# Peptides against a protein of PDB entry 8HF1, part 83

Target 1, 320 residues: chain A of PDB entry 8HF1
Amino acid sequence: NVMLYATKPTEVMVSFPHQEQVLTVTRLISAEIEKFYVSLDLMNIGVQPIRRSKSLQCLRDPSKKSFVKQLFNDFLYQMKEYGIYAASIAIISLIVEFDIKRRQAETLSVKLMHRTALTLCEKIRHLLVQKLQDMTYDDDDDNVNTEEVIMNFSTPKVQRFLMSLKVSFADKDPKDICCLVFVERRYTCKCIYGLLLNYIQSTPELRNVLTPQFMVGRNNISPDFESVLERKWQKSAIQQFRDGNANLMICSSVLEEGIDVQACNHVFILDPVKTFNMYVQSKGRARTTEAKFVLFTADKEREKTIQQIYQYRKAHNDIA

## One batch from the design tools (peptide; made by RFdiffusion4, then SolubleMPNN)

Design b2_p15_8_s3 (from b2_p15_8, 7 letters changed)
Fold by OpenDDE base, seed 4:
Structure b2_p15_8_s3 (fold): chain B 320 residues (1-320), chain A 15 residues (1-15)
Amino acid sequence: as target 1 above (320 residues)
Amino acid sequence: FVRLPNVVEYIPIPE
């Protein structure tokens, strides 16, 4: 039961220019990943022992190659949707994952596959960092985490999002802020979290105002693959947000799982609202009298976004 | 240098 709280949030839209500016570095990275896929398809990793976990709804490709491709496809999506700066953070998550998988490899062939993926991630990281440094006069890695570098190497969507945070929360009392940020993909939560940490630290008006956390949705993959650490971290992040020790929560479709969070005064939808359920659940968290529900849309998709919101409003009134 | 506008325009979605 989504309690229809009587307070309708103010629904607002932020438009951004659709820049199809394919940078040379993004083309190079995409081409390196495509070459790697060809090499990956040629790798003989042998027959993996079928661990009959009865709970594997997804027949993971016994080759584990599909999982490697999924991580790189998610990275390519993040680079496209959020920009080069976000991609430089996202690639670190892939490095960590492939190093874990390399260490956990049961066979030499699987170990070599994950090692090859790791080497590609290190090359991609170098290309991204080098591109971020092109705007800095100093080869200091700390110089790439400035507000200016973050803004210049972010997509127009992310630029507008960061500006919206600055305008909305500059010099406010942290106690007066309860903010949700919705993203489509679980991996994006970590990427945007890392970006926000660096942006907040580089922005004096936000440094003591915003304390971000993120919540990763449950893996549709068996709870056996959720590390005990990930589950502990998720519980801790939710508790910090409930206790007011964090005032900005980045989440995916986790609210569909019945996680109760407090009433928020700001809800940002960073990615397109693809389902009626996502609309109702996310909007239903903006419950204060002055609550804002903020959508981000490309200028070319503005009319389509408005029409979609009208359809969702109509459908919501028909069930209320 | 993309000069970002200093103000984010919040466009109300009409009721």
Scores: peptide ipSAE 0.334, ipTM 0.828, DockQ to the pose 0.686
Fold by OpenDDE base, seed 3:
Structure b2_p15_8_s3 (fold): chain B 320 residues (1-320), chain A 15 residues (1-15)
Amino acid sequence: as target 1 above (320 residues)
Amino acid sequence: FVRLPNVVEYIPIPE
């Protein structure tokens, strides 16, 4: 009966202006990806081995083309939701993935497809870095990682998130901090992790205070495709967070799978809460006496978000 | 220049 005395966290909302920052560079990048999709559809990569997934519907698009489109669609989502600074980090992960797939290609046609995708990623990286450098006097790549550049090229949501970290944790003892950050997508964990490393390094009040890690959900697809390296890294990241060697953990669906993490004093929900399970599992980690559960919402979605939280509270009370 | 507010306001979600 130890579950009865969980202190209810203080639930708070941070609002941000819904600004569609349609930069010229984001339009150019989107147009280059759409041109690439047209070219990709015309590529003959031969018959791919049909994975025995029981759904007959996956027969039309070669699984290798679908995977390439998925990575670029996830990149476009990250650029829209988090901004061009986050996109400059996200594109590096695509470059690494397409280079691995190019090297592992069994056929010349598949190798050429991944090479074309890689060439597009390098062009996108150049366009993003050039845009970040527009605020710097020096052409040095290191000058794009300043607090000012990160803040100016992040979405209003990410700006409010970074400001909330600074206000909440500036000059605090690292041992008194146990923070979770929830994001919707697997690839967002790594992107926001890279952004936080650069932001913390550029912010003196946080540099020796916050030590971030990330956890990526298990692939709901066959665990056989998770690299042994990814599984080892996840175990190491969890252990570092348990040992207090890391005090901020970025998570996606990992905690829904029942991974036991210590009681936290801060839980940030960076993306919209889409499921009751996500609400209960994330809120259930904020267990200290002064624990905060922080939601981020666009100003126009504030009322809808409050109504959704009331529905989740009601549903939780009906099960308890 | 998006004037970022100097303060993050935490709005309590009513019970």
Scores: peptide ipSAE 0.320, ipTM 0.817, DockQ to the pose 0.691
Fold by OpenDDE base, seed 2:
Structure b2_p15_8_s3 (fold): chain B 320 residues (1-320), chain A 15 residues (1-15)
Amino acid sequence: as target 1 above (320 residues)
Amino acid sequence: FVRLPNVVEYIPIPE
């Protein structure tokens, strides 16, 4: 209780115009995923041989198809909420995941399912990269990572976020920066991380200023299903942030689980604050005297966002 | 998307 009272961060909002992405490529990608779901529902992946109790078998086969659909649904969300550029990074994460699962497949039918998903991801990647190249007039893959391409193929929210980073941190000492970026979804952490790496590399004023890392929340699903690699990455990422080798951390619900991070001078909330707990915990990380708590909101939702913050402030004062 | 101008306005949330 006592430590929450000491420093009230300055609460600010950044507004962005609501713009839906109406592109032929996004419609084509959505239609290809829907067509794939129909094919996936028709796939007989067979009953896996009983190494575990009969009760776990009936849950395993639906869980594998469900997980494939979850990854593509999260990709579609990222494409909608962050834009085509973010989607081009997000699809690489699906490619890696499906290749791992294809190699780990115990049955030919499960191997084929993950192979079919992988082939779709490769097609989607090609469609996205081709659309990014339409702006550069150059067939070189390296030219798609310019500030101009990133900004033009990012949603207004992401554009305002990147501009906010540039304005806030241009030409600052990296040691004076301790920044958190909160996102709603686990998979968004890695997507926004990849986007930030490319943006920072394309922005001279930020190249030696911002060093991003990302942290993914523990799956509430058994710790036995978290790869040893993911756990090692999380430990390394938090250590880099503690040691000051990284000064910007992208996180989801991870900080809700009581991960101890240093006091931050900037907290960016990229996605809507959906819970009182998220508000209190994220705001409670902005602990320096000049700390900023920055909310991103669509112009149409400004009033709703302000009213929600007033409700959370009231609720916080009633329990304090 | 339409590229937004390189201006960021931080609007204080009143107390």
Scores: peptide ipSAE 0.472, ipTM 0.937, DockQ to the pose 0.830
Fold by OpenDDE base, seed 5:
Parts: sequence; structure tokens; C-alpha cells
Structure b2_p15_8_s3 (fold): chain B 320 residues (1-320), chain A 15 residues (1-15)
Amino acid sequence: as target 1 above (320 residues)
Amino acid sequence: FVRLPNVVEYIPIPE
């Protein structure tokens, strides 16, 4: 019933050209990760004692190799979907995770595995940063965080997203802005958050206008392994957004878990809408007067995106 | 990537 009277947000689409990143550095990084997977598969990580801790998930991969591969696969996805600049931020999250796992390792074999993964991440970070520096003509200014570097090393999708933020929010009152940015993957939230911090700092029209935060999903991984730091960060970020101390929130499908956030003026869907639930929940947050619901799509996928939105609108109207 | 022009077009999705 409460959904029936909500003013439907204005649904708009921003298109971007499909460009494949043909860089030697991305090919080199992919090849180094593939070589690492072959080495990882050959590592005899002996039968880990089944931790009798009741969490069913610790039972699924006693080798912890699949988790290491998942993190590198998520990194490769971010490098492809968001570009080298976003990848330079994403790799730091892997470095932090593997350093934690190395310190928490119960066996020398697991400690060595995480150390080898960490060494690869440090090599990847160096290759990415070096490539970002190749565009700075001034050898003296180590500042790879300029608007130019961010834009040149971001995918067309990310470029259009950043320009959409600039056009929508330049020189506005921060109090008039309540913005959600939806992404598909949990790890993308932190990557896009770091990218936005650097972009806002490099863009005078946004420096005192946008204050971003991010929500990380509850890992279905046992709440016992959620770092006390991650849980504190989630609570603080949500509270800052509720109090208006943050006016842009990056979130994944986690808003599906019943996190109560205020009505928003802008909802950006950076990644494709894959589920009806994601469509209804994200659109259902754009409830203010003149609210905008913005979809990002590749030019080649425009028609498919429109047809998918029509199907979701029909299904939503049949339930309402 | 090729740097895109600083023009953003919002295409309304018809009802």
C-alpha cells in the first residue's frame, strides 16, 4: 500500500561506447595471475583440520585456495569493468586482506600461500602505479590522482558516471543532495568509494559538495570472521548518511537486506540491473519530488536495457 | 581509454 502513492522517479538512461582496454600492462597482470593459479593448484596445503566451528562455510573449502582465486577474479573484473585507475585502488584491498590472512594463518603452508599472493599484489600495484605515472609529464609531481589521470584510465562507463555527478551536483548545496550509487559486487563499493574521493578532491566544483560513503554487505561468511572494524565501519557509514554528514552512498545488493535508508533524490545504477528485486528496491529509494533513477548502459545494450526495464515495470505494476 | 567529451545526455526511458 505505501508504494502505491509514491511519485514514480524519472527514469533516465546514460549510454557509453564500448571500448576494450588493449594495454600491455593489463595483459601482463592477467598472465601473472594465471601463472599464480597454476602454482596455487600445485601447492600442497595439507588437509586443514576441520575447524569444528558450526559455520557450514568453513567446511566448503578446507584449502582456502578458492577464496584466494575469488579475490583475484574480483580484481580482474574491476580492472575490466572500471579501468586501470580503479584497479590501482582495488589492489590495495587485496593487499590488506592477504596481509590479515597471512597473520591469521594457522599453518606454515597457508602462511606461505598468503605471502605469495601478497607479493603478487605488490607487483601488480607497482605495474598499475607505474602506468598511471607514464601520463604525468612532470617527473616531480607523483600525483597520479588528477582529474586527467582518473578520466584517461577509467572505462567509458566510469567516465560517464563521473561526468554525470559533475553535471548533476556542481556547485549545489550539500543538504539538497541525497544520492545512492548501486553496484553489483561488494568489493566494487570500496573501489568506487576510493575513486570518488580522489575525483572529488581533483574537481573544485565537487570538493565541498559531495561527501561519499560506502556500505559493505554483510558477508554470509560467519559473523565471527567479520572484522570488528568492518562492522564498525558499516554502522558509522549508515549513521553518517542518515544524519546528512554523508550525502552520497555507494551500496551493493545489501540494501536488499532491509537496511533502512532515507528517501533519495538521485539513484545511480552503475552496473546492469540483473534482478527484479534490485530494480524494485533501488527504484523504491528514489521517492522525493523530482527524484531521478539513472541507468548506465553500453550503446550496444541500449535496446536490451529498455526492454528489461519495461518487463520490470510491468511486473511491478502487476504486484502493486 | 579514449577520453570522452564532457557532454552527458540523459535519455528519458519512455513509459
Scores: peptide ipSAE 0.468, ipTM 0.938, DockQ to the pose 0.809

Design b2_p15_8_s4 (from b2_p15_8, 7 letters changed)
Fold by OpenDDE base, seed 4:
Structure b2_p15_8_s4 (fold): chain B 320 residues (1-320), chain A 15 residues (1-15)
Amino acid sequence: as target 1 above (320 residues)
Amino acid sequence: MVRLPDVVEYIPIPD
């Protein structure tokens, strides 16, 4: 029971300015996705054969169209919350998923739908990469994976997160680090993982210090969408973190299975703490006496965040 | 060039 560990980590907040300035490229991408939704709604994909999976969980197989819209909505969220650089990584994940779905398509109409989604993803990828290259003065250096490009094309939240990692872990022994990063969404784990790999590689003080992994929770909606490869990868990532071969784990709040993870000295909450359960579970991983529990908040939401933490502390004390 | 702060301020959440 995570609640039984009376370790009081140092709770700290990092504030960031709210960036209201929507870049022209993000508006263009959003408009292209909205145009695609109109076209998608007009597509006749026919009646899909109901695969009678014998599992009693008649969870409504999301309509093939609904799943496509969900992936693009998750992408739009990542672009808004984490920035253009993170979006350039996120779009590759969509390309991979839609290519798999295109190859697995049982009908020509479904195959065409996924092909149209792929064409849009390639257009979005091109728009993002062009925008990342606008800051490279050298026409010949297509390397958009520099610390400068990552920082300039990340949201203030992500900038503060990356700086917090640099300040916290620069030139430390990797054995002394056990870090968790909590994000809200499954797809954000992969996106932030890719961003961190590039940031760590571009930051000399972190290259031999931080070894990131990510963990995606089980997709309770459709276990059939979890490839055998994804399940093997999740088990391997957890084992690497247990063995100390990875010292930073990115995870979504869907820690339904009590992953027996070692006591961590740092817990970063990159997204807003939406539930008491998420607060208790994430804080309960910061088990060392010197453990830090770090929250990220917009400056305008600072007071609301503090009040929410006080409500969670009160609720925790009423149950303890 | 986004002016990055030189220091990340960790604001303690009071007890």
Scores: peptide ipSAE 0.309, ipTM 0.825, DockQ to the pose 0.675
Fold by OpenDDE base, seed 1:
Structure b2_p15_8_s4 (fold): chain B 320 residues (1-320), chain A 15 residues (1-15)
Amino acid sequence: as target 1 above (320 residues)
Amino acid sequence: MVRLPDVVEYIPIPD
């Protein structure tokens, strides 16, 4: 019963400048994805067998094309919201997914569709990596994983988040840290996790301090789509976090009610709080005496964010 | 090179 815990964390806000980094590479990538959508709409993949799993009829696009578009739309969102560096990690997740789907394709037409998507992802990856390398003297892919490259190719939101981690946790005892990071989307968990691994490894003050993990909320919609590997990863990640072997957990907003996570001393909300339930559930994890609940907001949305928090506080007090 | 501020300001959300 998460609602009953009376501990009021210190609610704080970190503001960031709203900079639309209009990079030429992001425009090129967007145009390549748009061109791909036109080609995808023209692809005849045939009638896909509607596997009548009874209950959730609506969300399976029988064409599988909407799933491909969803992944690229999610990638475009990651690139926009978190920057080119995060996008370079996010694209790898698409490559893996499309390669799996290509191998699992029941028809040659579907196999070709996923192959074309994969080829586009590889092109996008090269464009992103090349752009990251513009800041490096060495052509080594590992040289793009520096603190400087990560910071320069991250959005102001991500920059402030990374700085907030550094300021909050530099040279602290790992055992004294219990941190949650909430993000909106499932795919954001993976790309921010990869970004944090590289950032922590490149930041001496954090290298032996922060051990990140990620968990993706169970899509109740399709337990069948959760690979056995993803379920094993989630169980392992949660266990490591419970055992204190991991002290930072990245979570999507779809935390199932009942992930018994220990009382955390820091809760970061990297994406906008869109619902009262998300506010209560995330804030309800900040339970230690000195717990901080940290919101990230664009400077232009500061007042709107404050007013939204007041509305949620009021609604919480009216139910309590 | 985006000049990062030297310090992250935590703005308290008042009660």
Scores: peptide ipSAE 0.320, ipTM 0.825, DockQ to the pose 0.689
Fold by OpenDDE base, seed 5:
Structure b2_p15_8_s4 (fold): chain B 320 residues (1-320), chain A 15 residues (1-15)
Amino acid sequence: as target 1 above (320 residues)
Amino acid sequence: MVRLPDVVEYIPIPD
């Protein structure tokens, strides 16, 4: 029994400066969302009958207001953590979601609520796109998807992430790449996926090298919100990654033990490692020879992150 | 224009 000592991945840290992008547009968007919350709280949506579906103990907020606020709070998080460019991608997902909910609305009041939310999302989208265009010299070039625009309107974390991808994978054989990108939030997967598609398309040395996919973990809140389309997408994305048709997978949950994903050469942790389980399971995917486990940290949190990794290593060695 | 550093520094996390 040769215990193939799974070669411990090389654990590396990428530090980034904590620069709050104090952009006027970000303040305007935040203020518009806050005004919308005040208006939303004043909306009489009526007492919707609590359809006690037997299985969904999740108290659907009968007002559905909490879900609307959650989506905008998630958007504000994306804008803060990943930047204006990522926010321009994230807002499209809100537009799609609110349009679906507007069409599915059983009452005129709920329909109006989702319409108002949708109108705000379109305003936010316009403000974001206009700000991205301010750096395009050609007023006629609607192409806000250049490397320069993406990099300038991304947070230092995302900038360092994109640079790390470029440095690691430029002119590599796509077959030699098996990369995982872990993010904390479900909505971040799709946002970073859209950002990566545009970045790869704008970066010649990556166009035929990286093929991204995203996987969203099972929705713990409501499996009923997993549209048949989302489930089909997840299955297809996993299969493409298994078949080597995709070589970069963005995921928010640690791939459930039953998702046998091939051994990965690179594991990027884009968001802070908050749990021991996340550390062990994400690190446990970096199984190839010379595998890299890459952590992103703000300069101010570097020491705290190192100490947390030492605690996780110790705890892992005590269980092994 | 945020001047991007030309190099991504990978800081090894020592054992």
Scores: peptide ipSAE 0.303, ipTM 0.822, DockQ to the pose 0.699
Fold by OpenDDE base, seed 3:
Structure b2_p15_8_s4 (fold): chain B 320 residues (1-320), chain A 15 residues (1-15)
Amino acid sequence: as target 1 above (320 residues)
Amino acid sequence: MVRLPDVVEYIPIPD
């Protein structure tokens, strides 16, 4: 019962302007994905073998059109929520995933489907990188990883998050930092991890202060879909965070069940708190003296977010 | 150019 002895963290909110920067490139990418969905719906991939696993695993079948659409929808979400810079990192994860599936394809039709998806991802990557390079005079890919490029091509939410890290951790001893960053989606963990690596490397005040890791929660659906490599990586990332070799851990909401991590002094909630369990579990990690629990909200949703936190506090007090 | 504020304000959520 972790609930009984936790010091209450200071709950704070960081607001950001709700500016949907509708860039021409984001419209073009969205239109190319929609055209691809029309083409995908016309593809005959045959009857896929029904894997006997429960209803939720059928939606995540790597051989199905629905799974391909899910990955692109998750990409579109990341591009919208985190910006073009984060999208340039996110698309690489899709490229890797579709290349693996293309190689593992048991049929020519499924192989062709994954090849077509991969070709679209390479086109999207090119469009994103070209847009990041519009601010650089040099055609070198390393020039797109500057603090300036990262900040300019990130959403207001991500900008405020990065600034909050800089303000909170500049010139601090790495040993005094135990930070959790919660995100909603599994793929967002890796995307934000890649963004943070580049941001920390480009920010001298953080370069020797923050050592990030990410963690994807155990896939509660089936350990069989979790690669041996992914399980090893998760175990290693947890251990590095426990040993103090990493001081910032990015977590998805799937961590609600059973990761024993040390008491943290900072907990950042980058995405909206959608459930009472997410609120209690994430807040319950901010257990050190002077621990901060930081929420990010759009200015227009500030009042709604405050009211939701009051409801969660009330519900928590009624159970305690 | 999005003019970022020079300081991130942490707004306390009242009790």
Scores: peptide ipSAE 0.296, ipTM 0.812, DockQ to the pose 0.704

